# Peptides against a protein of PDB entry 5T59: the designs that were tried, part 57

Target 1, 112 residues: chain A of PDB entry 5T59
Amino acid sequence: TTPTMQSTSLLTEHLGYPPISLVDDIINAVNEIMYKCTNAMEKYLMQRNIIGKKDFSDEIKIGTAKLESLLENSVDKNFDKLELYVLRNILSIPSDLLEENRFRLLHHEKLV
Target 2, 90 residues: chain B of PDB entry 5T59
Amino acid sequence: EHIRFQRLVQVCNKALEESIRKLQSWEKIHECFPNYGQTREGIENLTVCQQQVIKLWSNLSRVEFDAIFHERSIEEKLNQLDDLINKARS

## One batch from the design tools (peptide; made by RFdiffusion4, then SolubleMPNN)

Design b2_p15_3_s2 (from b2_p15_3, 8 letters changed)
Fold by OpenDDE base, seed 2:
Structure b2_p15_3_s2 (fold): chain B 112 residues (1-112), chain C 90 residues (1-90), chain A 15 residues (1-15)
Amino acid sequence: as target 1 above (112 residues)
Amino acid sequence: as target 2 above (90 residues)
Amino acid sequence: MRKARKEIEELLKKS
């Protein structure tokens, strides 16, 4: 189903916040987690940057940056899909409830 | 009867699992550290690092997402939404 | 990120 202004308003009233706000929280959280993970990875390896007499610091920095990019791209793709799915299929109101006679049901239930 | 919250949890888990998939590939990890990974000690460090990052990803996501769901009361709200829809269709 | 948001916003504007 396609979200509408009407459904967004009704859901906002029901939830106490706009549906997109939930997705925003999820996206913000995963971004924070992502960079915590990549930062931890870099720090772990940088503490182990010397093997024998060779310093691998430069390789570690480049390598971790590459992995960060890979993770970032994957997160972006998968959570864009998630956002679309949530807003279309989970935080959605079926068309039959958006009809003139059914609109009153949601509003009435909220006020009672 | 109540399906929306279950679906939310499922798609969140799926997105998290798919997102970390590339880091689960040893080949991709090793490719990023071609010389470091040629040493025994380097391989050991990368192995531990990979395991720890995946665990950190899993643990943090579980805690943070559960917190979000609680703060937004989303299970209750989605259950109520399901009930409203079912009532309207009855 | 947030390509999906843009799509949704456009749909909302059209409705």
Scores: peptide ipSAE 0.266, ipTM 0.930, DockQ to the pose 0.861
Fold by OpenDDE base, seed 5:
Structure b2_p15_3_s2 (fold): chain B 112 residues (1-112), chain C 90 residues (1-90), chain A 15 residues (1-15)
Amino acid sequence: as target 1 above (112 residues)
Amino acid sequence: as target 2 above (90 residues)
Amino acid sequence: MRKARKEIEELLKKS
């Protein structure tokens, strides 16, 4: 099912917020978590940057940056798919409920 | 009967699992630290680091997503949506 | 990120 202006309005009334707001929360959360994870990794390794007589600080910084990019790309890909799926298939109203008589039902239920 | 919230949880879990999968690859991690990972201590540190990051990812996502779902009352709202749809089709 | 959002927004405008 493809989202429409009508379905978005009805869902906004039902939810108390636009459907996309839920997805925004999810995306913002995972982005925050992602950078917390990569930061923690860098900090952990930088505390262990010297092995024997060699300082691996530069290699650690470059390596953690590469892993961050890898994770970022994966997050972007998978949560783009999630956003599309949620808005099309979860936060959606079937076409039969968008008909005039069914629209009245939704309005009536809200008032009761 | 009530299916939408279950689907939401499923797709969230799938996205989280697929996202972290690359960091679960020891080969990819080792490639990022070619010299560091040739030392015994380096391998040990990378191993622990990998495990900790994966755990942190899982724990933070669980806590944050549950908080979002609660604040948005999404389970209740999706159940109500399912009920409305079922009622309209009866 | 948010390539899917762009698609949805375009669909909403056309509806």
Scores: peptide ipSAE 0.271, ipTM 0.931, DockQ to the pose 0.864
Fold by OpenDDE base, seed 4:
Structure b2_p15_3_s2 (fold): chain B 112 residues (1-112), chain C 90 residues (1-90), chain A 15 residues (1-15)
Amino acid sequence: as target 1 above (112 residues)
Amino acid sequence: as target 2 above (90 residues)
Amino acid sequence: MRKARKEIEELLKKS
């Protein structure tokens, strides 16, 4: 199923917000979580940066940055897939409901 | 009967699980800290850090995604959508 | 990060 302007309008009326807004919330949340995780990791290791009189601060900073990048790339990939799936298959209206008679029914149900 | 919300939860969980998978690899972690990970203490610290991050990821995602679903009333709305579709096809 | 969004927007414009 492919999203249409009609389905978006109907879903917006039904939800009280555009379908994309839900996805935006999800993506914003996971990004926030991601950076909280990487920040926590860096801080934890930086509190333990000296081993055997050697300071590993630079290596820790570089390493955590690499892991952050890795996680960021994975998040982007997987949540792009999620967004597509949600908008196509979850927050979607079948074509038969987009027909004129069924469109009226959906609108009528909202008003009743 | 009601399938859309279940699907939403499933795909969210899948995306979260797939996203954190690279951090679950010890080899990948160690590669990022080649010298630090050559020390006993470094290995211990990295191990604990890895575990804590994974737990933090899981806990935060659960709490925040549930909050989103609640604030958007998405379970109710998706159930209603399922009902409307089923009714229209009857 | 929003490759899917771009695709959806394009589809919406065509519909």
Scores: peptide ipSAE 0.271, ipTM 0.930, DockQ to the pose 0.861
Fold by OpenDDE base, seed 3:
Structure b2_p15_3_s2 (fold): chain B 112 residues (1-112), chain C 90 residues (1-90), chain A 15 residues (1-15)
Amino acid sequence: as target 1 above (112 residues)
Amino acid sequence: as target 2 above (90 residues)
Amino acid sequence: MRKARKEIEELLKKS
């Protein structure tokens, strides 16, 4: 189901916030988590950068950056799909309920 | 009867699982540290690091997403939405 | 990120 202005308005009234706000929270959260994870990884390895007499700091920095990019790309892909799915299939109103004869149901329940 | 919140949880979990899958590959991890990973200590450090990152990912996502769902009252709201739809179709 | 948002916004504009 494709979101419409009408469905968005009705859902906003029902939720108390626009549907996109929920997705925004989710996306912001996962982004924060992602960088916390990659930062932790780099710091952990940088504290263990010397093995024997060899310093692997440069390799660690490059390697962690590569992994960060890999994770970032995967997060972007999967959560873009999530956003679309949530807005189309979860936070959605069936078309039959958007008809005039049933449009009043959501409003009636809210007003009573 | 109530299906929307269940679907939300499912797709969130799926997205999280799919996102971290690449880091679960030892081969991919090792490839990023070709010389470091040739040492015994390096392998040990990478192994622990991999495990800790995955654990951190799982724990943080659980806590943060649950907080979001609670703050947005999304389970209740989605259940109500299901009920409204079912009522209209009855 | 948020490629899906752009798509949704465009759909809303057309509605």
Scores: peptide ipSAE 0.271, ipTM 0.930, DockQ to the pose 0.858

Design b2_p15_3_s3 (from b2_p15_3, 7 letters changed)
Fold by OpenDDE base, seed 1:
Structure b2_p15_3_s3 (fold): chain B 112 residues (1-112), chain C 90 residues (1-90), chain A 15 residues (1-15)
Amino acid sequence: as target 1 above (112 residues)
Amino acid sequence: as target 2 above (90 residues)
Amino acid sequence: MREARKKIEEELKKA
């Protein structure tokens, strides 16, 4: 199930930021890391593009592009799953705490 | 008692591991460089490249994710959330 | 993730 607006509000109050912000940070980080990795791979191989007087630059560019695409697809798939799991199962509030009397507990902790 | 932060770490590690899995396949790497990989020197270069990329992936992700968790104080916040939930159910 | 990817690519392009 999708998190409710009420849950999001309460968690935002507790965290000091919206739950989605944490996920955004993670997603941004992994994307940055992904392209750093693929860039490093391309640069490494392009520095070693000549073997036996044959230039493999074109093959290297195509090959690294293919690997980048594979990594992109895998990252997208797996971190979409992560996003759903985190928001639904980790950054979530059980239904019994969504009642008025339970809201008081969360607000009380904020005041302490 | 505290379970949410542990779960967060676990799912992050799982996502990272599953994301890099395709690059861990030598066969898949070699297929992307069919002629380059037919040379001895090319195979050596690809082998080193593969190892370095995987290592870079692991190191960068560890450092960056730990930084995020620290900046967001997520372990503390999730522990507090667990405590609140447990208290409410008592 | 599409938005995040686009942003990163743009930054890399500028570098």
Scores: peptide ipSAE 0.216, ipTM 0.927, DockQ to the pose 0.035
Fold by OpenDDE base, seed 4:
Structure b2_p15_3_s3 (fold): chain B 112 residues (1-112), chain C 90 residues (1-90), chain A 15 residues (1-15)
Amino acid sequence: as target 1 above (112 residues)
Amino acid sequence: as target 2 above (90 residues)
Amino acid sequence: MREARKKIEEELKKA
């Protein structure tokens, strides 16, 4: 079920870039978004760290760190699945197109 | 006829939705701030914070993923791939 | 994803 070298080569020719590059972009983006979200949360709460006469700064820092960890774990899990699915089922070439007699199809279409 | 790009969008949305699910739980949020969340103001702040984070997650992901898809011309490329496959099977 | 995450974390520390 792992993409073959042949499939990767053909897709790279078709896409203009390796299939993994798209996944890398997605993974990089979601990680950036993740940390922006957790940072925003921490900053928001730290601006509201004092209620009455009590300072909750330490609790806020610990709490936001815990939430970051939860989100990080979930992102890792779900986007690992996404990576596998995209590479195996979306950016894939059916076996019939990988046969020798059909191998030239993608190349031919590019030239036409 | 064209199915691959639709699937890409679907799995991206699913991954995003499932990733943020824990933050959508008020219980999980409150557990991280046990004393802060026992105050009226604390509860209010946490509620707003939770809502804002979820919105930020959704908005940023939409903008960034759309940008990626555009830069990689992935809809066009996947449609072409579908067409090639269909042609080969005809 | 480990490498990508690490890079982002480092950038956040610098900011």
Scores: peptide ipSAE 0.210, ipTM 0.927, DockQ to the pose 0.034
Fold by OpenDDE base, seed 3:
Structure b2_p15_3_s3 (fold): chain B 112 residues (1-112), chain C 90 residues (1-90), chain A 15 residues (1-15)
Amino acid sequence: as target 1 above (112 residues)
Amino acid sequence: as target 2 above (90 residues)
Amino acid sequence: MREARKKIEEELKKA
């Protein structure tokens, strides 16, 4: 289930930032890492593009592009799942604590 | 008692592992370079390249994710959240 | 992820 506004507010107060900000950091990081990896792969192979008298530059460019696409699709899939899981199951407040009596407890702990 | 941060680390590791799995397949790598991979030197280059990319993926992800977790103080915050929940239920 | 990706790609192109 999607987190409620109340849950988000309470977690934001607790964390000092909205829960989604953590996920954003993770997503940004993995995307950067992904392209660094694929770029490194292409550069490495392009420096070794000639074997014998044959130039494999075109094949290398196409091949690395295919691998990049493959990795990109996998990253998108897996980290979308991660986002959902983190927000629903880790950065979440149980429903019983969203009741009035429990809600006050969380505020009390923050204010004291 | 404290479970949320452990879960966060676990799901991050799982996502990273599953994301790189396709590149760990030699067959997938070779298929992308059918002629290049028919040469001895090409095979050697692809092998080294594959290993280096996987290593780079692992190292960069570890460093960057640890930095994020530190900057966000997420372990402490999640532990506190666990404590609050446990206290409320006691 | 799409928005973040585009931003990163643009930065990489500049480098």
Scores: peptide ipSAE 0.210, ipTM 0.927, DockQ to the pose 0.033
Fold by OpenDDE base, seed 2:
Structure b2_p15_3_s3 (fold): chain B 112 residues (1-112), chain C 90 residues (1-90), chain A 15 residues (1-15)
Amino acid sequence: as target 1 above (112 residues)
Amino acid sequence: as target 2 above (90 residues)
Amino acid sequence: MREARKKIEEELKKA
């Protein structure tokens, strides 16, 4: 089911916030977590950058950057799908509730 | 009867699991550190690092997502939405 | 995110 402006308005009234705000929170959180993870990884390895008197700092920086990119791409892909699914299938109002009589019922329930 | 919140949790968990999958691959990790990973000590460090990052990912995501769900009262709101839909269809 | 949101916004504008 495709979301409509009407459904968005009704859901906003029901939730107390626009549906997209929940998705924004989720996406912001996972992005923050992602960079915390990659930063922790880099710091951990950089503290162990010397092995057998050889300095691997450059390789570690490049390697962690590559892993960050891989993770970032995966997060973007999967949470784009999540956003679409949530807004279409979870935070959605079926068409039967958007009909005139059903709309009134929903509005009435909110006001009571 | 109440299905939307369960679905939300499921899709969040799935997205998190699928997102971290590449970091769960030892081959992918090793490829990023070709020379470092040729040393015994390097392999050990990478192994521990991989495990710690995955754990950190799991723990942080659980805590943060639960906090979001609580702050947004999403379980209650989605249950109410389910109830409204079911009522309208009855 | 950007791509998904863009699609949704476009659909909302059409409705």
Scores: peptide ipSAE 0.160, ipTM 0.919, DockQ to the pose 0.862; fails the geometry check

Design b2_p15_3_s4 (from b2_p15_3, 6 letters changed)
Fold by OpenDDE base, seed 3:
Structure b2_p15_3_s4 (fold): chain B 112 residues (1-112), chain C 90 residues (1-90), chain A 15 residues (1-15)
Amino acid sequence: as target 1 above (112 residues)
Amino acid sequence: as target 2 above (90 residues)
Amino acid sequence: MRPARKEIEELLKKA
């Protein structure tokens, strides 16, 4: 169930920002971390690319790219799930409080 | 009484853990470096690399997510939300 | 870049 406009408005008022903004921060952060990790891995191995008389640079580049793709797919999958869960179950207002005049509690608390 | 922030932390940790799981597999790592991993020195390098990347993932995620939670005051806000809901139902 | 992040990356380079 997608959050209603009413719940979004109330939560925005409560939080001081739209609920989606928190999720955006999380998603952006993990994406940055992901590429930091992949870059670090490649750099580490490229500093150790020669063993004996053989240069493994090409294999390292291909291998790290494969791992990056694997990680990227997993991140996308798991954090898409996270986004849905957070917006639906954490940053949410129960339906019974959105019915009738109960939703005004958030306004009341803010004004008091 | 206060449950929402705890759930947020839990689902974040779960997503992070599930995301890094493939890199925790030595088999997956070795498959990507079939010839490099046939050398003794290569195996050693891959082992250290794997361990360090996992640690980097964990440390960076902890620092960045904690910063986000602080900047958004999310623990306080979620606790307040729980209180409002509980008050309305009492 | 946050100081903590930079420190972690430097540690990785030294490993």
Scores: peptide ipSAE 0.065, ipTM 0.916, DockQ to the pose 0.016
Fold by OpenDDE base, seed 2:
Structure b2_p15_3_s4 (fold): chain B 112 residues (1-112), chain C 90 residues (1-90), chain A 15 residues (1-15)
Amino acid sequence: as target 1 above (112 residues)
Amino acid sequence: as target 2 above (90 residues)
Amino acid sequence: MRPARKEIEELLKKA
């Protein structure tokens, strides 16, 4: 199930930030890492683009682009799953805590 | 008793491992460089490149994710959340 | 950029 607005509010109060912010940080980080990796790979190979008398620069550029695409697709897939899992199963408030008589517990623990 | 942070770490590791899996395939790497990979020197370069990029992926992800977790105080917050939930259910 | 990250990238370049 999708997190409720109430759950989000309570978690935001508890965390000091919206739950989605953590996921955003993670996704932004992996995206940055991804492009650093592909860039490093391209640069490494481009420094070694000539073998014998043949220049493989074009093949290297195309090949690294293909690998980047593969990695992008995999990252998108796996971290979309991660986002759903984290928001639904980790950063979640069980229904028993969303009941009226249970709201005091979370607020009480924060204030006391 | 405290389970949420452990799960967070686990799913992050899983996502990272699954994401890099295709780059761990030598066959896929070679397919992207069909002519380059037919040379001895090319194979050597690709081999080193593959190994190094995987290491870079692993190291960067570890450093960055740990930093995020620290900056967000997520272990503490998730432990507290576990405690609140357990208390409510007791 | 974090120091550890920069060092790792430099090591990769040298490899």
Scores: peptide ipSAE 0.064, ipTM 0.916, DockQ to the pose 0.017
Fold by OpenDDE base, seed 1:
Structure b2_p15_3_s4 (fold): chain B 112 residues (1-112), chain C 90 residues (1-90), chain A 15 residues (1-15)
Amino acid sequence: as target 1 above (112 residues)
Amino acid sequence: as target 2 above (90 residues)
Amino acid sequence: MRPARKEIEELLKKA
């Protein structure tokens, strides 16, 4: 099940920001980390591109690009799953709290 | 009583672990550098590179995710959410 | 950019 507009509103009020904002921060962070890792890998190997009399620069560029693609695919898949799980199971309001009396309780707790 | 933040940490760790799994495979690394990896120096360089990248991944993710959790006060907010839900059901 | 990140990246370059 997907989050309702009501639950999103309640959680936004509770958190001080929309639930999706947390997920966005996480995804943006892992993407940045991913490219820092692949960039570091390429730079490290390119500093060691000559072995004996052979220049492996082209192979290194192709190889690191392949690894980057593999990592990108894995990150996309796993953090898409994470997004769905977080929004549906962690940042969620049970149906019994979406009733009028329970809604008032949440507002009351915020004001106290 | 508080379960949501624990679950958040668990699923983040799981996603990070599963994302880096292919880079943990020496076979996958070597396959990307078939000729470079046939040299002694190449193997040594790839070995160090693989180890350091995995460490970089782990350390950067820990630092950045902890910063996000702190800036968003998510542990406190999720604990409060658990308390509200438990109170409503009592 | 966080200090820990820079330190780790420099360590990687020196490895």
Scores: peptide ipSAE 0.077, ipTM 0.917, DockQ to the pose 0.016
Fold by OpenDDE base, seed 5:
Structure b2_p15_3_s4 (fold): chain B 112 residues (1-112), chain C 90 residues (1-90), chain A 15 residues (1-15)
Amino acid sequence: as target 1 above (112 residues)
Amino acid sequence: as target 2 above (90 residues)
Amino acid sequence: MRPARKEIEELLKKA
């Protein structure tokens, strides 16, 4: 189930930012890290591209691109799952707190 | 008592671990460099590269995720959320 | 780019 508008509003007020913003930061970070890793790998191997008078530059470029694709697929899959879990189970308001009286209590606690 | 931040850390770690699993496979690494990996020197280079990339992945993710958590004050906010929920249920 | 990130990348290059 998707978080309710009420839950999002309450959490935004509590956090000072929308819950999705945290997830966005995490996903953006891992994507940056991913490309940094594959780029580093390519550069490392390209500095060692000649073995026995044979130039493996083309194979290295193709191979690192394949690894990047594999990593991209894994990152996308696992962090999509993470996004759903975080928004549904961590950054969520239980139903009992969404009741009228509990809602007021939450706002009151923030103001006091 | 405080459980949400712990869960956040756990699921982040799990996602990171599962994501890097493909690169932990020597077979998959070698398949991407079939001719390069047939040379002794190539195997050595790939081995070092694999190990260092995995290490880089781990260290960068730790640093960046900790920075995000700090910038968003998420531990404090999630602890407060736990407290509010517990108070409401008492 | 954060200093810690640069440091780690340099270590990788030297490995």
Scores: peptide ipSAE 0.067, ipTM 0.916, DockQ to the pose 0.017

Design b2_p15_4_s1 (from b2_p15_4, 8 letters changed)
Fold by OpenDDE base, seed 5:
Structure b2_p15_4_s1 (fold): chain B 112 residues (1-112), chain C 90 residues (1-90), chain A 15 residues (1-15)
Amino acid sequence: as target 1 above (112 residues)
Amino acid sequence: as target 2 above (90 residues)
Amino acid sequence: KEEIKKIRELVKKAL
């Protein structure tokens, strides 16, 4: 079910925050983790850049950048899917609950 | 019964697993370091690096996502939502 | 991405 203004309002009231805020937290977290991982990889390899008197610094920089891009693309794709799924299927209100006599339930329960 | 929070955890785990899959490919990693990976020491370093990154990814994700879920009280809220929906359907 | 954008816009209006 695609979110509506009504469902978003009701969920915001129920959650105490907009549903999208949870998704944003998740996305921001994974992005931060992603860059921490790639940074750690680069640092680790750059500390081991000399092998047999040959300096591989340039190759390491290019290689880690490529891996970062690959990971970034994968994260973007998979968490876009996650966002849609969460908003449609998890943070959603069924149509029967949005009917005139039913939509009051969330609001009523909070007030009682 | 309560199903929404379980689904949230499942889809988060799936997204994390699918995202790191490319880094789990030794072939892809080696392709990024064609000359470095032709040396014995280079292979060893890349192997350790790959393992460490995957572990770091898993550990950080677990900690951070759990923190988010706690701060947002999402398990409780989703359980309540399930209860409300079930009640409305009964 | 387009669908996500629409959803986000809807949410912004609701806030």
Scores: peptide ipSAE 0.521, ipTM 0.948, DockQ to the pose 0.833; fails the geometry check
Fold by OpenDDE base, seed 2:
Structure b2_p15_4_s1 (fold): chain B 112 residues (1-112), chain C 90 residues (1-90), chain A 15 residues (1-15)
Amino acid sequence: as target 1 above (112 residues)
Amino acid sequence: as target 2 above (90 residues)
Amino acid sequence: KEEIKKIRELVKKAL
């Protein structure tokens, strides 16, 4: 189900934070991890940039940049899907709980 | 009975696995280093690098995601949400 | 991406 203002408010009250905050934490974390990985790769290879008498520094820089781009694109794609799924299917309230007669369920349970 | 947290973990793992898939391809790695990868030593370095990056990705993601889940108390909150939904449907 | 943007905007309004 697509989030609504009502469901978002109720979930925020339940969670103690907006549902999107969890997603943001996840996305921020994976982005940080991604750049740590790509940086480590570049550093590792740059420390091994000379083979024989040939310096491969330029090729390494270009190659690692390409891999970074590939990883970045894949992360963006897959975690966009994740965000959508989480907000629709995990951090969601079924319509039956949002009906007038049952609207007070989540709110009532918290207050009691 | 409790399904939401399990789904969250599954979806996170799936996203992480799919994201690193391209780096798991030796062909793609080699294509980025066409001359470097033509040397024996270069191939060895790339092989080790690939393995280390994948391990780093897996280890960091596990630690960081678990930390997030703990800090946000998401398992407890999602279990409570499941309980509320089940109660409403009973 | 457009749908995600809509969801994010909705969340902003709710806060």
Scores: peptide ipSAE 0.520, ipTM 0.948, DockQ to the pose 0.792; fails the geometry check
Fold by OpenDDE base, seed 4:
Structure b2_p15_4_s1 (fold): chain B 112 residues (1-112), chain C 90 residues (1-90), chain A 15 residues (1-15)
Amino acid sequence: as target 1 above (112 residues)
Amino acid sequence: as target 2 above (90 residues)
Amino acid sequence: KEEIKKIRELVKKAL
């Protein structure tokens, strides 16, 4: 079910915040984690950049950048799917509850 | 009876698992370090690095997502939503 | 994704 103005308003009232805010929190968190991971990887390898008198710093920087890009693409893809699923199937109100009589029920429950 | 929060946790875990999958491939990692990975010491370093990154990913995601769910009271709110829906349909 | 963009826009307008 695609979100509507009515469902969004009702959910916002119920949650105390817009549904999209939860999704944003999740996405922001995973992005932060992603860059912490890639940064840690680069730092770890850069501390071990010399092997047999050969300096692999340039290769390490390029390689970690490639892995970062790979992870970014994967995160974007998978969390786009997550966002869509959450907004359609989890943070959603069935159509029957969006009818006038059911709408009143939800509103009434909050006011009681 | 309560299904929405369970689904949220499931899809979050799936997204996290699918996102890190390519980094779990040794072949993918080695391809990014073709010369470094031809040395014994380089292979050892990459192996440890791979393991540490995966562990860090898992640990941080668990902590951060749990914090979000708590701060947003999402389990309670989703359970309430389930209850409201079920009540309306009864 | 375009679909997500549309959904987000719709949600923002509802706020």
Scores: peptide ipSAE 0.529, ipTM 0.948, DockQ to the pose 0.776; fails the geometry check
Fold by OpenDDE base, seed 1:
Structure b2_p15_4_s1 (fold): chain B 112 residues (1-112), chain C 90 residues (1-90), chain A 15 residues (1-15)
Amino acid sequence: as target 1 above (112 residues)
Amino acid sequence: as target 2 above (90 residues)
Amino acid sequence: KEEIKKIRELVKKAL
């Protein structure tokens, strides 16, 4: 189910933070990890840029940039899917709980 | 009874696995370094590099995601949500 | 991507 204002409010109250904040944390983390990985790759290869008498620095820079782009695109695609799934199926409230009497249930539990 | 947190872990793992899949392809790696990869030493370096990156990806993601889940108390919160839903349906 | 954008906008308004 697609998130609504009601579900978002209820979940925010339950979680103590907006549901999207969790997703943002995950996405930010994977982005950071992604660039750490690509940076490590570049640094590793640049320390090994000379083979024989030939300097492959330019090729390494171009190649690592291509891999970075490839990884970036894949991360974006897969974590967009993740975001949708999490917000629709994990951090969601069934329609039968979106009635006024059920809203009270969630609120009541917080107050107890 | 508790299913949401399990699903969260599963979809996170899936996203991570699918994201790194392209880098697991030796062909893709080699194509990015056509001349460097024609040398024996270059192939060796690329092989080690590929393995190290994949390991780094896996290790960092595990540590960071677990930290996020802990800081957000998401397992507890999702379990509680499952319980509330089940209770309401009873 | 458009769907994600819509969801994010909805969430922002709810906050």
Scores: peptide ipSAE 0.523, ipTM 0.948, DockQ to the pose 0.895; fails the geometry check

